# Peptides against a protein of PDB entry 3KDP: the designs that were tried, part 132

Target 1, 230 residues: chain A of PDB entry 3KDP
Amino acid sequence: PFLIFIIANIPLPLGTVTILCIDLGTDMVPAISLAYEQAESDIMKRQPRNPKTDKLVNEQLISMAYGQIGMIQALGGFFTYFVILAENGFLPIHLLGLRVNWDDRWINDVEDSYGQQWTYEQRKIVEFTCHTPFFVTIVVVQWADLVICKTRRNSVFQQGMKNKILIFGLFEETALAAFLSYCPGMGVALRMYPLKPTWWFCAFPYSLLIFVYDEVRKLIIRRRPGGWVE

## One batch from the design tools (peptide; made by RFdiffusion4, then SolubleMPNN)

Design b2_p20_6_s1 (from b2_p20_6, 15 letters changed)
Fold by OpenDDE base, seed 3:
Structure b2_p20_6_s1 (fold): chain B 230 residues (1-230), chain A 20 residues (1-20)
Amino acid sequence: as target 1 above (230 residues)
Amino acid sequence: VQKVLEEAQKLLEEGRKILE
Protein backbone atom coordinates (compact mmCIF):
# COMPACT_ATOMS: atom_id res chain seq x y z
CA PRO B 1 0.00 0.00 0.00
CA PHE B 2 2.74 2.45 0.89
CA LEU B 3 4.65 1.73 -2.32
CA ILE B 4 1.61 2.54 -4.43
CA PHE B 5 1.11 5.68 -2.37
CA ILE B 6 4.62 6.81 -3.30
CA ILE B 7 4.63 5.66 -6.93
CA ALA B 8 1.16 6.78 -7.94
CA ASN B 9 1.09 9.84 -5.65
CA ILE B 10 -2.39 8.94 -4.42
CA PRO B 11 -3.85 9.83 -1.02
CA LEU B 12 -2.53 7.54 1.72
CA PRO B 13 -4.66 4.39 1.64
CA LEU B 14 -3.43 2.90 4.91
CA GLY B 15 -1.73 4.53 7.87
CA THR B 16 1.60 3.34 9.22
CA VAL B 17 0.11 2.44 12.59
CA THR B 18 -2.49 0.26 10.90
CA ILE B 19 0.27 -1.45 8.93
CA LEU B 20 2.02 -2.20 12.20
CA CYS B 21 -1.22 -3.56 13.62
CA ILE B 22 -1.45 -5.91 10.65
CA ASP B 23 2.15 -7.07 10.93
CA LEU B 24 2.29 -7.44 14.70
CA GLY B 25 -1.31 -7.83 15.76
CA THR B 26 -3.11 -9.77 13.07
CA ASP B 27 -0.31 -11.83 11.48
CA MET B 28 1.70 -12.97 14.50
CA VAL B 29 -0.86 -15.20 16.21
CA PRO B 30 -1.96 -16.84 12.96
CA ALA B 31 1.67 -17.47 12.00
CA ILE B 32 2.37 -19.12 15.35
CA SER B 33 -0.82 -21.14 15.02
CA LEU B 34 0.43 -22.69 11.78
CA ALA B 35 3.33 -24.22 13.69
CA TYR B 36 0.79 -26.28 15.62
CA GLU B 37 -1.14 -27.44 12.57
CA GLN B 38 -1.49 -31.19 12.31
CA ALA B 39 0.56 -32.95 9.69
CA GLU B 40 -1.18 -33.58 6.41
CA SER B 41 -2.66 -37.06 6.13
CA ASP B 42 -0.64 -37.78 3.00
CA ILE B 43 2.84 -36.83 4.31
CA MET B 44 3.77 -40.44 5.08
CA LYS B 45 2.64 -41.45 1.59
CA ARG B 46 5.01 -39.04 -0.14
CA GLN B 47 8.35 -40.20 -1.42
CA PRO B 48 11.35 -38.81 0.42
CA ARG B 49 12.50 -35.54 -1.07
CA ASN B 50 15.76 -35.29 -2.92
CA PRO B 51 17.47 -32.45 -1.04
CA LYS B 52 19.50 -31.41 -4.09
CA THR B 53 16.71 -31.08 -6.65
CA ASP B 54 13.37 -30.81 -4.89
CA LYS B 55 14.31 -27.97 -2.54
CA LEU B 56 15.00 -25.36 -5.21
CA VAL B 57 11.91 -26.13 -7.27
CA ASN B 58 9.63 -26.26 -4.26
CA GLU B 59 10.90 -22.98 -2.80
CA GLN B 60 10.28 -21.15 -6.07
CA LEU B 61 6.78 -22.57 -6.45
CA ILE B 62 5.86 -21.77 -2.84
CA SER B 63 7.24 -18.26 -3.23
CA MET B 64 5.19 -17.70 -6.37
CA ALA B 65 2.03 -19.02 -4.73
CA TYR B 66 2.42 -16.78 -1.68
CA GLY B 67 3.35 -13.89 -3.95
CA GLN B 68 0.15 -14.37 -5.93
CA ILE B 69 -1.94 -14.54 -2.75
CA GLY B 70 -0.24 -11.40 -1.47
CA MET B 71 -1.06 -9.61 -4.71
CA ILE B 72 -4.72 -10.62 -4.46
CA GLN B 73 -4.74 -9.40 -0.86
CA ALA B 74 -3.29 -6.04 -1.85
CA LEU B 75 -5.78 -5.73 -4.71
CA GLY B 76 -8.60 -6.37 -2.26
CA GLY B 77 -7.44 -3.56 -0.01
CA PHE B 78 -7.03 -1.13 -2.89
CA PHE B 79 -10.41 -2.09 -4.29
CA THR B 80 -12.03 -1.08 -1.01
CA TYR B 81 -9.98 2.13 -0.98
CA PHE B 82 -11.02 3.11 -4.50
CA VAL B 83 -14.68 2.26 -3.86
CA ILE B 84 -14.81 4.52 -0.81
CA LEU B 85 -13.09 7.39 -2.59
CA ALA B 86 -15.33 6.96 -5.62
CA GLU B 87 -18.41 7.09 -3.39
CA ASN B 88 -17.07 10.37 -2.04
CA GLY B 89 -16.58 11.81 -5.51
CA PHE B 90 -12.98 10.84 -6.31
CA LEU B 91 -12.67 8.47 -9.25
CA PRO B 92 -9.49 6.33 -9.45
CA ILE B 93 -8.05 8.22 -12.42
CA HIS B 94 -8.48 11.52 -10.61
CA LEU B 95 -6.47 10.26 -7.63
CA LEU B 96 -3.31 9.79 -9.70
CA GLY B 97 -0.88 12.57 -8.83
CA LEU B 98 -3.33 14.16 -6.40
CA ARG B 99 -1.26 13.54 -3.24
CA VAL B 100 0.73 16.77 -3.41
CA ASN B 101 -2.39 18.91 -3.43
CA TRP B 102 -4.26 16.51 -1.15
CA ASP B 103 -1.74 16.80 1.67
CA ASP B 104 -1.26 20.57 1.33
CA ARG B 105 -3.03 22.31 4.20
CA TRP B 106 -3.07 25.60 2.32
CA ILE B 107 -5.05 24.24 -0.63
CA ASN B 108 -8.70 24.18 0.37
CA ASP B 109 -10.23 23.93 -3.08
CA VAL B 110 -9.11 20.53 -4.36
CA GLU B 111 -11.73 19.45 -6.84
CA ASP B 112 -13.19 15.98 -7.01
CA SER B 113 -14.18 14.22 -10.22
CA TYR B 114 -17.46 16.12 -10.26
CA GLY B 115 -16.05 19.60 -9.65
CA GLN B 116 -16.88 19.77 -5.95
CA GLN B 117 -14.23 21.55 -3.92
CA TRP B 118 -12.85 19.88 -0.81
CA THR B 119 -11.17 21.59 2.11
CA TYR B 120 -8.11 20.08 3.75
CA GLU B 121 -10.15 18.94 6.73
CA GLN B 122 -12.76 17.31 4.52
CA ARG B 123 -10.07 15.50 2.53
CA LYS B 124 -8.43 14.17 5.66
CA ILE B 125 -11.75 12.88 6.96
CA VAL B 126 -12.21 10.95 3.72
CA GLU B 127 -8.62 9.69 3.84
CA PHE B 128 -8.97 8.45 7.40
CA THR B 129 -12.32 6.93 6.50
CA CYS B 130 -10.42 4.74 4.05
CA HIS B 131 -7.92 3.45 6.63
CA THR B 132 -10.38 1.39 8.66
CA PRO B 133 -12.06 -0.44 5.78
CA PHE B 134 -8.68 -1.09 4.17
CA PHE B 135 -7.49 -2.67 7.41
CA VAL B 136 -10.68 -4.69 7.80
CA THR B 137 -10.39 -5.84 4.19
CA ILE B 138 -6.90 -7.14 4.89
CA VAL B 139 -8.14 -9.02 7.95
CA VAL B 140 -11.04 -10.61 6.07
CA VAL B 141 -8.73 -11.67 3.26
CA GLN B 142 -6.32 -13.07 5.86
CA TRP B 143 -9.08 -15.40 7.03
CA ALA B 144 -8.93 -17.18 3.72
CA ASP B 145 -5.14 -16.96 3.59
CA LEU B 146 -4.72 -18.54 7.01
CA VAL B 147 -7.20 -21.32 6.24
CA ILE B 148 -5.55 -22.22 2.93
CA CYS B 149 -2.08 -22.21 4.52
CA LYS B 150 -3.09 -25.12 6.75
CA THR B 151 -2.16 -27.57 4.03
CA ARG B 152 0.20 -27.77 1.08
CA ARG B 153 -1.71 -30.35 -0.92
CA ASN B 154 -4.86 -31.48 0.86
CA SER B 155 -8.09 -29.57 0.58
CA VAL B 156 -9.27 -27.68 3.64
CA PHE B 157 -12.23 -30.03 3.61
CA GLN B 158 -9.90 -33.01 3.89
CA GLN B 159 -7.68 -31.53 6.59
CA GLY B 160 -10.51 -29.99 8.58
CA MET B 161 -10.40 -27.30 11.24
CA LYS B 162 -8.86 -29.27 14.10
CA ASN B 163 -6.23 -26.74 15.14
CA LYS B 164 -7.81 -24.80 17.99
CA ILE B 165 -4.90 -22.36 18.06
CA LEU B 166 -5.51 -21.47 14.41
CA ILE B 167 -9.20 -20.94 15.15
CA PHE B 168 -8.21 -18.73 18.07
CA GLY B 169 -5.96 -16.75 15.72
CA LEU B 170 -8.89 -16.11 13.38
CA PHE B 171 -11.01 -14.84 16.25
CA GLU B 172 -8.17 -12.76 17.66
CA GLU B 173 -7.53 -10.87 14.43
CA THR B 174 -11.28 -10.40 13.93
CA ALA B 175 -11.67 -9.07 17.46
CA LEU B 176 -8.71 -6.74 16.94
CA ALA B 177 -10.25 -5.48 13.70
CA ALA B 178 -13.55 -4.83 15.47
CA PHE B 179 -11.79 -3.09 18.35
CA LEU B 180 -9.76 -0.82 16.09
CA SER B 181 -12.81 -0.07 13.94
CA TYR B 182 -15.34 0.77 16.64
CA CYS B 183 -13.53 1.69 19.85
CA PRO B 184 -14.01 5.36 20.74
CA GLY B 185 -10.93 7.49 20.21
CA MET B 186 -9.40 5.31 17.48
CA GLY B 187 -10.06 8.03 14.94
CA VAL B 188 -7.73 10.32 16.86
CA ALA B 189 -5.23 7.74 18.09
CA LEU B 190 -4.82 5.66 14.94
CA ARG B 191 -6.53 7.86 12.34
CA MET B 192 -9.05 5.07 11.84
CA TYR B 193 -12.54 6.43 11.66
CA PRO B 194 -15.49 4.16 12.48
CA LEU B 195 -16.48 1.74 9.76
CA LYS B 196 -20.00 1.13 8.55
CA PRO B 197 -20.76 -2.54 9.22
CA THR B 198 -21.60 -3.06 5.54
CA TRP B 199 -17.95 -2.52 4.59
CA TRP B 200 -17.00 -5.79 6.26
CA PHE B 201 -18.60 -7.52 3.31
CA CYS B 202 -16.58 -5.61 0.72
CA ALA B 203 -13.64 -7.99 1.18
CA PHE B 204 -15.66 -11.21 0.94
CA PRO B 205 -15.32 -11.59 -2.84
CA TYR B 206 -11.54 -11.43 -2.49
CA SER B 207 -11.49 -13.91 0.37
CA LEU B 208 -13.60 -16.22 -1.74
CA LEU B 209 -11.28 -15.66 -4.71
CA ILE B 210 -8.23 -16.64 -2.66
CA PHE B 211 -10.02 -19.66 -1.27
CA VAL B 212 -11.17 -20.85 -4.69
CA TYR B 213 -7.76 -20.16 -6.20
CA ASP B 214 -5.98 -22.24 -3.58
CA GLU B 215 -8.48 -25.09 -3.71
CA VAL B 216 -8.11 -25.24 -7.49
CA ARG B 217 -4.33 -25.16 -7.14
CA LYS B 218 -4.39 -27.98 -4.61
CA LEU B 219 -6.76 -29.95 -6.80
CA ILE B 220 -4.35 -29.64 -9.72
CA ILE B 221 -1.44 -30.71 -7.49
CA ARG B 222 -3.39 -33.79 -6.37
CA ARG B 223 -4.28 -34.73 -9.93
CA ARG B 224 -0.86 -33.94 -11.40
CA PRO B 225 1.86 -34.55 -8.83
CA GLY B 226 5.10 -32.82 -9.75
CA GLY B 227 3.38 -30.25 -11.93
CA TRP B 228 4.52 -26.65 -12.30
CA VAL B 229 1.84 -25.44 -9.85
CA GLU B 230 3.19 -27.48 -6.94
CA VAL A 1 9.93 -12.93 -8.10
CA GLN A 2 11.55 -13.49 -4.73
CA LYS A 3 14.06 -10.72 -5.41
CA VAL A 4 11.27 -8.35 -6.36
CA LEU A 5 9.39 -9.25 -3.20
CA GLU A 6 12.49 -8.73 -1.09
CA GLU A 7 13.08 -5.35 -2.67
CA ALA A 8 9.46 -4.41 -2.11
CA GLN A 9 9.72 -5.44 1.54
CA LYS A 10 12.87 -3.35 1.96
CA LEU A 11 11.14 -0.34 0.47
CA LEU A 12 8.17 -0.86 2.76
CA GLU A 13 10.45 -1.09 5.77
CA GLU A 14 12.26 2.07 4.76
CA GLY A 15 8.94 3.81 4.29
CA ARG A 16 7.81 2.75 7.74
CA LYS A 17 11.00 4.09 9.29
CA ILE A 18 10.49 7.45 7.62
CA LEU A 19 6.92 7.72 8.85
CA GLU A 20 7.76 6.75 12.44
Scores: peptide ipSAE 0.000, ipTM 0.256, DockQ to the pose 0.019
Fold by OpenDDE base, seed 4:
Structure b2_p20_6_s1 (fold): chain B 230 residues (1-230), chain A 20 residues (1-20)
Amino acid sequence: as target 1 above (230 residues)
Amino acid sequence: VQKVLEEAQKLLEEGRKILE
């Protein structure tokens, strides 16, 4: 999200607190959990890592968790970001190049896509309103992304949900998201304003699409081993 | 493709650090 923020000069979609929660609270445990996943029934024959002797995370696990998943999460987060801003009168095209004026405290007449003027305070409120939904969207997307990353070729239905650490990680990030979204004082203390319950469902279509796509991909891989789709 | 994604992710993280 930050590359787009810098290149397109859009308002900041994700705050520092949410960044910290992603980096320390939501990504680490799930990423490590992949190291303890059960072997696939087809091609994966490796036993779970020995936590006493083996590194917790190797380059392959890092690549999966922070490379591919990170890009997918960014797409999901931006979807929610653009929806929220559009509901408040800022269409995606209008956000391009707007950051300079958006962050200027002395400009109190920034116009939205419909000609409505926004004060600095109003702009910051709507910006901070995006932080919590963006975070929650990432969490919801992670439900699907982490599950599909358990295996490279086997379906989730074949592999099952045997990794207790992964389940714990999903529970932890969901609980954290709920805490940050609904605990009194979080809006003032962390600039994460309360989230409408409906926003939890905003990422569901996206998560479903990537889940279905991945299952289809895996099905193709099983039927055509060694294909370019792998 | 994966290498490109990893590089992109690194750039995102660097950008994030600058903005913090």
Scores: peptide ipSAE 0.000, ipTM 0.249, DockQ to the pose 0.019
Fold by OpenDDE base, seed 1:
Structure b2_p20_6_s1 (fold): chain B 230 residues (1-230), chain A 20 residues (1-20)
Amino acid sequence: as target 1 above (230 residues)
Amino acid sequence: VQKVLEEAQKLLEEGRKILE
């Protein structure tokens, strides 16, 4: 998100506070939960054939997989961002290069795609309105991410949801998202305006996409052990 | 992390000013 913000010079889709909430609130508990996840039976039993080469290959593949998942997460967030801004009159193409004018306090006549002029305050409200949905989108996508991280090869349906700590983590991040979205004062405190419940569903396709992606990946790994996907 | 926190604080302050 931050890279696209810089490269495209669009209004900031995700605030630093929101990023911190993701890192500290939504990622920590799940990370801890994963530390307590029972080792996948096949991971523990599989002796590395070549400890040097197989470890390096696995690290690269894991890095690529996480990179791909991260990209899908970002796409989900940006989708939500663009939808919200489009609903407020700012089409994606119009946002390109708009940051400079958007962030300028002295420009109070920034036009949207429909010729409506926006004051600085109005623009910032819209910007902050994007933060919460973006965050929620990340949380929803993380549901899939956390679930898929339980296993390297096995389907989630095979591994099951045995880790109570992971379930707690999923609940906690969801509760945090709900708290940040609906608790009074969060707009002032965290620049996270209240979220319409419908926005929670905006991320579901991306969550499903990640889930399907990982299940397909794992299926390929199971069918072709030692392949480039592992 | 400190830079992020500082930026977050700045953003919070700006947000408060906008919302007031």
Scores: peptide ipSAE 0.000, ipTM 0.252, DockQ to the pose 0.023; fails the geometry check
Fold by OpenDDE base, seed 2:
Structure b2_p20_6_s1 (fold): chain B 230 residues (1-230), chain A 20 residues (1-20)
Amino acid sequence: as target 1 above (230 residues)
Amino acid sequence: VQKVLEEAQKLLEEGRKILE
């Protein structure tokens, strides 16, 4: 998000504090929960063919998979960001290069895509309004990510939801998202303004996409062991 | 983590001052 902010010179979609909350609050607890996930039965039965090469290949494949999921998460967040700004009169194309004027407190006549002028205060409110739903979008997408990460080959339906710590992680992540979104003072403290409950559903298509993608991937792996899709 | 938190708090405080 920050890289796109710099490259595209768009208004900041996700604040530094929200990034910190994702990294330390939202990602860490789920990661710990995954450490206690039950091992996939077929993985434990398989002896490494070559410990050096297989470990390296596995690490690379995992890194690529997480990289892809991370990109989908980012896309989901940006989608929500652009939808909110578009609803407030700022179309995506208009946001390109707007940062300089957007962040200048002395410019109080920044025009939206429809010619409406926005004061510095008004546009900062809409910017901060984007921070919360961006965060929530990431959380909702992470639900799918957390569920799919418990297995490498088996479907979620085959492995089941036996890890109570994983379930706790999902609830904790959701509770944190709700707390940051609705607790009084979060707008001032974290630049996270209250979110309409309807915005939780904005991320669901991406969560579903990740889930379907991973299930298809795992299906291919089961049918073609040792393929490049692993 | 503490450094990141401190930087985040600093940025937040600066942002608040700008918005006042």
Scores: peptide ipSAE 0.000, ipTM 0.252, DockQ to the pose 0.021

Design b2_p20_6_s2 (from b2_p20_6, 15 letters changed)
Fold by OpenDDE base, seed 2:
Structure b2_p20_6_s2 (fold): chain B 230 residues (1-230), chain A 20 residues (1-20)
Amino acid sequence: as target 1 above (230 residues)
Amino acid sequence: VEEVLKKAEELLEEGRKLLE
């Protein structure tokens, strides 16, 4: 998100505090929960053929898979960001290069895509309105990510939801998202303005996409063991 | 909290300037 913000010179889609909440709050607890996930039976039974090469290949493949999921998460967040800004009169194309004028407190006549002028205060309200739904979008997408990460080959339906710690992590993540979105003072303290409940659904297509992607991937792995898709 | 936010914004701006 930060790299795209710099490269495209768009208004900041995700604040520093929200990034910290993701890294320390949203990602940490789920990561701990996954550490206690039951090992996949097939992984534990399979001895590495070559400990040096197979470990490296596996680490690379895992890194690529998580990288792809991370990209989908980012795309989901940016989609929500662009939808909110578009609803407020700022089309995606108009946002390119707008940052300089957007962040300048002395410019109070920044025009949207429809020629409406926005004061510094007004456009900052819109910017901060994007922070919360971006965060929530990441959380909703992470629901799917957490569920799929518990297994490498088996479907979620085959492995089941036996890890109580993982379930707790999902609830904790959701509770944190609700707290940050609706607790009084979060708009001032964290620059996370209250979110309409309907915005929770904006992330669902991406959550579903990740889930379907991983199930298809795992299906391919089961049918073609040792393939590059692992 | 406002002071921390201000500092974070300053760091962000500095980082941006370094990448420009």
Scores: peptide ipSAE 0.000, ipTM 0.236, DockQ to the pose 0.020; fails the geometry check
Fold by OpenDDE base, seed 1:
Structure b2_p20_6_s2 (fold): chain B 230 residues (1-230), chain A 20 residues (1-20)
Amino acid sequence: as target 1 above (230 residues)
Amino acid sequence: VEEVLKKAEELLEEGRKLLE
């Protein structure tokens, strides 16, 4: 998100507070939960044929997989961001290069895609309106991510949801998202304006996409052990 | 918390400006 913000010079889609909430609130508990996750039976039983090469290959493949998942997460967040801004009159193409004017306090006549002029305050409200949905999108996508991280090769349906800590993590991040989205004062305190409940569903396709992606990946790994996807 | 978050935002904004 931050890279796209810099490269495309778009209004900031995800605030620092939101990033911190992701890092501290949504990622920590799941990370802890994963540390307590029972090792996948096949991971523990599979002795590396060549410890040097297979480890390096596996690390690269894991890195690629996480990179791909991260890209899907980012796409989900940006989708939500662009939808919100489009609903407020800012089409994606119009956002390109707009950041400079967007962040300028002295420019109070920034035009949207429809010629409506936006004051600095109005623009910031819209920007902050994007932060919460972006965060929620990440949380929803993380539901799938956390679930898929339980296994390397096995389907989630095979391993199930045995880790109570992971379940707690999912609940915690969801509760945090709800708290940040609906608790009074969060718009002022955290620059996260209240979220319409409908925005929770905006991320579901991407969550599903990640889930399907990982299930397909795992299926390929199961069918082709030692393949490039592992 | 709000103050800390505000400071964090300021730092990130500063960082952004440095990267421009």
Scores: peptide ipSAE 0.005, ipTM 0.259, DockQ to the pose 0.022; fails the geometry check
Fold by OpenDDE base, seed 4:
Structure b2_p20_6_s2 (fold): chain B 230 residues (1-230), chain A 20 residues (1-20)
Amino acid sequence: as target 1 above (230 residues)
Amino acid sequence: VEEVLKKAEELLEEGRKLLE
């Protein structure tokens, strides 16, 4: 998100606090949980890690969490970001290059896509309004991403939800998202304004699509072993 | 890519320590 913020010069989609919550609060436990996943019936024959002797995080776990999952999460988050700003009058194309004027405290007449003028305070409110939904979107996307990543070839229906650590991680990040979204004072303390309950569902279509796509991919892999889709 | 992975690993380890 921050790289896109710099490159595209758009308003900041995700605050530093939310970044810290993702990096330290939500991504860690779920990513580590993959190390304790049960073996697949066919390809995945790895035994659970020994937490006393094995390295907590290896290159494979990091690659899955921050490479593929991170990219998908960013796409989901940006989708929510653009929806929120569009609802407030800022179309995606209009946001390009707007950052300089957006962050200038002395400019109180920044126009949206419809010619409405926004004060600095109003702009900051809408910017901070994006932080919590962006975070929640990431959490919801993680539900699907982590579940599909625990297996390479087997369907979720075949492998099941046997990893208690994964389930715990999903619960933890959901609870954290709920806490940050609805606990009094979070808007003032963390710049994470209260979230409308409807925004929890914003990522659901995206999560469903990636889940269905992955299940179809895995089905193809099972029917055609050694294909390029693997 | 390797540098990014190393930084990610460090971040995860730091996070673990903070959550302990």
Scores: peptide ipSAE 0.000, ipTM 0.223, DockQ to the pose 0.025
Fold by OpenDDE base, seed 3:
Structure b2_p20_6_s2 (fold): chain B 230 residues (1-230), chain A 20 residues (1-20)
Amino acid sequence: as target 1 above (230 residues)
Amino acid sequence: VEEVLKKAEELLEEGRKLLE
């Protein structure tokens, strides 16, 4: 998010402190929980891999799969960002290159896509209004990501939700998201203004997309072992 | 729960100060 902010010169979609909350608060417990996930039923049945040939291929395929999921996650966050700004009069194309004027406290007549002028204070309110739903979108997408990461090949329906630590991780992410979104003072402390409850649903299509993508991928792997999607 | 939330808020504020 911060890289896109710099490259595209758009208003800041997500604060640095919020990014740290994602990295340290929401990702750490889920990552630990995956270490305690039960082995896939098919892993124990697989023949020993050739460490010289199979390792390189598998690492590349796994890297591509996680890279694709991460890209979908980022797109989900930016989608929410652009929707909020569009609802406030700033169309996506208008945001390109706007940062310089947006962040200038002395410019109080920045025009939106409809010719309405925005003061610095008004612009910052809209910017900080984007931070919370962006964060929540990431968390909601991470629900799907965490669930699909339980297995390499088996469907989530086959593996089930037996790992209590993983369930705790999902709960912790959700609780942290709720805390940061609705606790008094977060607007000042983290530049995260309170989120309308309806915005929690904005990420659901992307969570579903990740889930469907991974299930289809796993289905292909099961039907065509050794394929390029593995 | 309220005490935990208060402590979390304090830690976040301290974290913010450290990043300034």
Scores: peptide ipSAE 0.000, ipTM 0.241, DockQ to the pose 0.118

Design b2_p20_6_s3 (from b2_p20_6, 14 letters changed)
Fold by OpenDDE base, seed 5:
Structure b2_p20_6_s3 (fold): chain B 230 residues (1-230), chain A 20 residues (1-20)
Amino acid sequence: as target 1 above (230 residues)
Amino acid sequence: VEEVLKEAEKLLEEGRKYLE
């Protein structure tokens, strides 16, 4: 995500503190929960693997899958970011290259896409208004990611939600998101302004996309054992 | 993690001073 800011030179959609909350707060408990997940029933039914070749292939496939999921998460966050800025008068095309003027405290007449002038303070309020929804979007997308990661081949419907630690992780992540979004003083302390509840739903299409993508992938793996999608 | 948190706090404090 940070690479896109450097390339596009857009206002910062996600603050450093928010990134830390994701990395340390939301990802740790789920990662631990996956270690205690029930083994897939089909793992023991697999044909003997060539330990030299099949291990390398599996590691590459896992890396690719996580990379793809990460890209979908980032896209979801950026979508929310662009929608919020567009609703405040800044169209996506206008944001390209705007960061330099946006972050300059001495420029109080930055124009939006409709010719309205924005003070530095007003711009920063809008920017920080984007931080919370971006974070929440990542959390909502992570719900789907956590659910799908419990299995490699089996559908979520086949494996079920048996891991109580995973469920706890989902609640902890959601509670953290709610705390950061609605607790008084978070705007000043963490530069995360309160979020309208409607923005929680902005991420749902991306969560669904991840879920569908993974189910299709798993379906292909089941139908074509030994294929390149494993 | 503690170093990262301290750095983040420092950045926040600097950012606050910059916004005031």
Scores: peptide ipSAE 0.000, ipTM 0.250, DockQ to the pose 0.022
Fold by OpenDDE base, seed 3:
Structure b2_p20_6_s3 (fold): chain B 230 residues (1-230), chain A 20 residues (1-20)
Amino acid sequence: as target 1 above (230 residues)
Amino acid sequence: VEEVLKEAEKLLEEGRKYLE
């Protein structure tokens, strides 16, 4: 998010501290939970791999899969960002290059896509209004990501939800998201204005997309072992 | 962690300025 902010010169979609909250607060427990996940049922039955040849292939396949999921996650966050700004009169194309004028407190006549002028204070309100939904979108997408990462090959329906730590991780992420979204003072401390409850659902299509993507991927892997889709 | 804390402090300080 910050990289795109700099490159595209758009209003800041998510603050650095909030990103750190994601990395340290929401990702750690899930990562730990995966370490305690029971071995995939087919892994225990699989013959030992050749460490010289299979390691490189496996690393590439894993990197590709997680890279794709990460891209979908980022797209989900930015989608929410652009939707909120569009609803407030700023179309995505108009945001490109707007950063300099957006953050200038002395410019109080920044025009939106419809010719309406926005004061500095108004712009900051809408900017901070984007931060919380962006964060929540990431968390909601992470629900699906965490669930699908339980197994490499088996469907979630086959593996089940037996890992109590994983379940705890999901609740922890949700609780943190709720805390940051609705606790008084978060608007000042983290530049995260309170989130309308309806925005929690904005990320659901992307969570579903990740879920479906992974299930299809795993299905292909099961049908074509050793394929490039791994 | 120290960098994160410094950034958090900066944000808090900026927030205080907005409350004044």
Scores: peptide ipSAE 0.000, ipTM 0.237, DockQ to the pose 0.022
Fold by OpenDDE base, seed 2:
Structure b2_p20_6_s3 (fold): chain B 230 residues (1-230), chain A 20 residues (1-20)
Amino acid sequence: as target 1 above (230 residues)
Amino acid sequence: VEEVLKEAEKLLEEGRKYLE
């Protein structure tokens, strides 16, 4: 997210504190929950053919899969960001290169895509209004990530939700998202302004996309064992 | 993602120092 912010010179989509909250709050607990997930029966039954090469390949494949999911997650956040800014009069194309003027406190006449002038304070309110939905989008997408990471090959429907720690992680990150979104003072402390409950649904298409993607991936792995998709 | 976020945070912090 931040690399795009620098490269595109757009207004800041997500604050540093919110990033830390994602890394420490929403990512760690889920990661711990996954560590306690029961290994798939098929993984335990398979002796590594070549422990060195198979481990390396598996680590690379897992890294690629998590990298891809992370990219989709970031895209979901940016989508929410652009939707909010577009609803406030800033189309995505207009945001390119706008950062310099956006962050300048002395410029109080930044024009949106429709010619409306925005003061510095108004711009910052809109910016901070984007931080919360971006964070919530990440959390909602992480729901799908946690569910799909439960298994490597089996469908979520086949494996079921047996891990109580994973379920706890889902509730914990949701509770954290609700706390950060609606607790008084979060706008000042974390630059996260209150979020309308309807914005929680903005992430659902991406969560569904990740879920479908992973289910299709797992289906391919089951049908073609030893394929590059593993 | 964590590495990218860490790098992003560093760049933000550097950027903030330039804006101050």
Scores: peptide ipSAE 0.000, ipTM 0.248, DockQ to the pose 0.018
Fold by OpenDDE base, seed 4:
Formats: structure tokens, C-alpha cells, sequence
Structure b2_p20_6_s3 (fold): chain B 230 residues (1-230), chain A 20 residues (1-20)
């Protein structure tokens, strides 16, 4: 999000506080939960391979998979961001290069895609309105990410949801998202303005996409053991 | 979105009152 903000010079899609909440509050418990995940059933059945050669390959493949998932996650967040801004009159193309004027408090006549002029205060309200939905989108996408990451080869349907810590992590990050979104004063204190419940569903297509992607990947791995997608 | 914006505006107004 921050890289795209710099490269495209768009209004800031995610505030620093929300970034910190993702890094420290949202990712921590899920990461711990994965450490306590039960052994994958197929791993337990496989004979040991050469740890020296296979470790590097596995680490690279895992890194690629997480990179791909992370890209989908980012797309989900930006989708929500662009939808909100578009609904407020700022089309994605118009946002390119707009940051300079957007952040200038002395410019009170920034035009949207439809020629409406926006004061600095109005622009900041819209910007901060994006922070919460972006954060929530990340959380929703992380549901799928966390669930799929518990296994490498087995489907979620095959492995099941046996890790109570994983489930706890899902509830914890959801509760945090709800707290930050709806607790009185969060809009003032953290610049995370209230979120309509409908925005929770904005990320669902991307969450589903991640889920489908991983299930397809795992299916390919099962059908082609030792393939490049493992 | 309009309702969210209205709520955001309300929060900003409240925040300003506390800062005064």
C-alpha cells in the first residue's frame, strides 16, 4: 500500500496506525497459531527426503506462494480503497498524481472526477474513511490466508480446522477489527472512521479468490507430486 | 458511504469540541 502510494502519488490508502495494527495486532496471533498447527497428514506419511536440497527449494516455493497471496491481498485492499473513492467522486485514474494537491491544506478546491470541488477537510474525511475499510479488508483476506497456510498440500476440507489456536486467531483479529471500526473515539484518536457493515463483504471476493487459488494449487500438487507449484 | 461520511463528520466535530 505504501509503495503504491509513493509510486502513483495517490491519496494515502492506509494510515500508519492501521499499518501498525496489521503488523502487531493482526498478524501476530495468526503467526503463532501456525506454529502450533497440527502436522499435515501427507507429510507424516512421506519418507524423509534429502533435507539439504529440498529445504532451499521448499523455502523458495513457499516464499513465492506467500508473495502471490500477498499480491492478491493487496489487490483486495486497493479494490476497497478505489471503490470508496469512486463512490465519493474520485475515479482511479483521477487519483494518479493527486496526492500533492490532496495533502495541501491550503488548496480547498481540489476537483473530483465530476468537477466537484473538495475542501481539505472534506478530502481528509474521505481519506480517513478509507483507512478502516482497508484495514477490515486486510483482516477478511487474512481469514482465507491463515486458513490455507495451515497446510501445504492438503485441502482445508481434508485437513480440517483442528487447531484451536488458529480459530482463536481468527476471532481475535476480527474482534480487533470490530473494535477499531466501531468503538467510540477511534475516528478521532486513530483516524479510523466508522465502517458500514456492508464493507466487510467488499473483501469477500478476494478472500474467495485466495481460497480457490490455494485449493487449485494444492490440487495440482496432489496430482503432480514434486511439481513446480509445491 | 454517505452515512459513513456523516458519522465521520460527526466524529470530527466532536473531536474539535474536545480540542477547544
Amino acid sequence: as target 1 above (230 residues)
Amino acid sequence: VEEVLKEAEKLLEEGRKYLE
Scores: peptide ipSAE 0.000, ipTM 0.236, DockQ to the pose 0.028

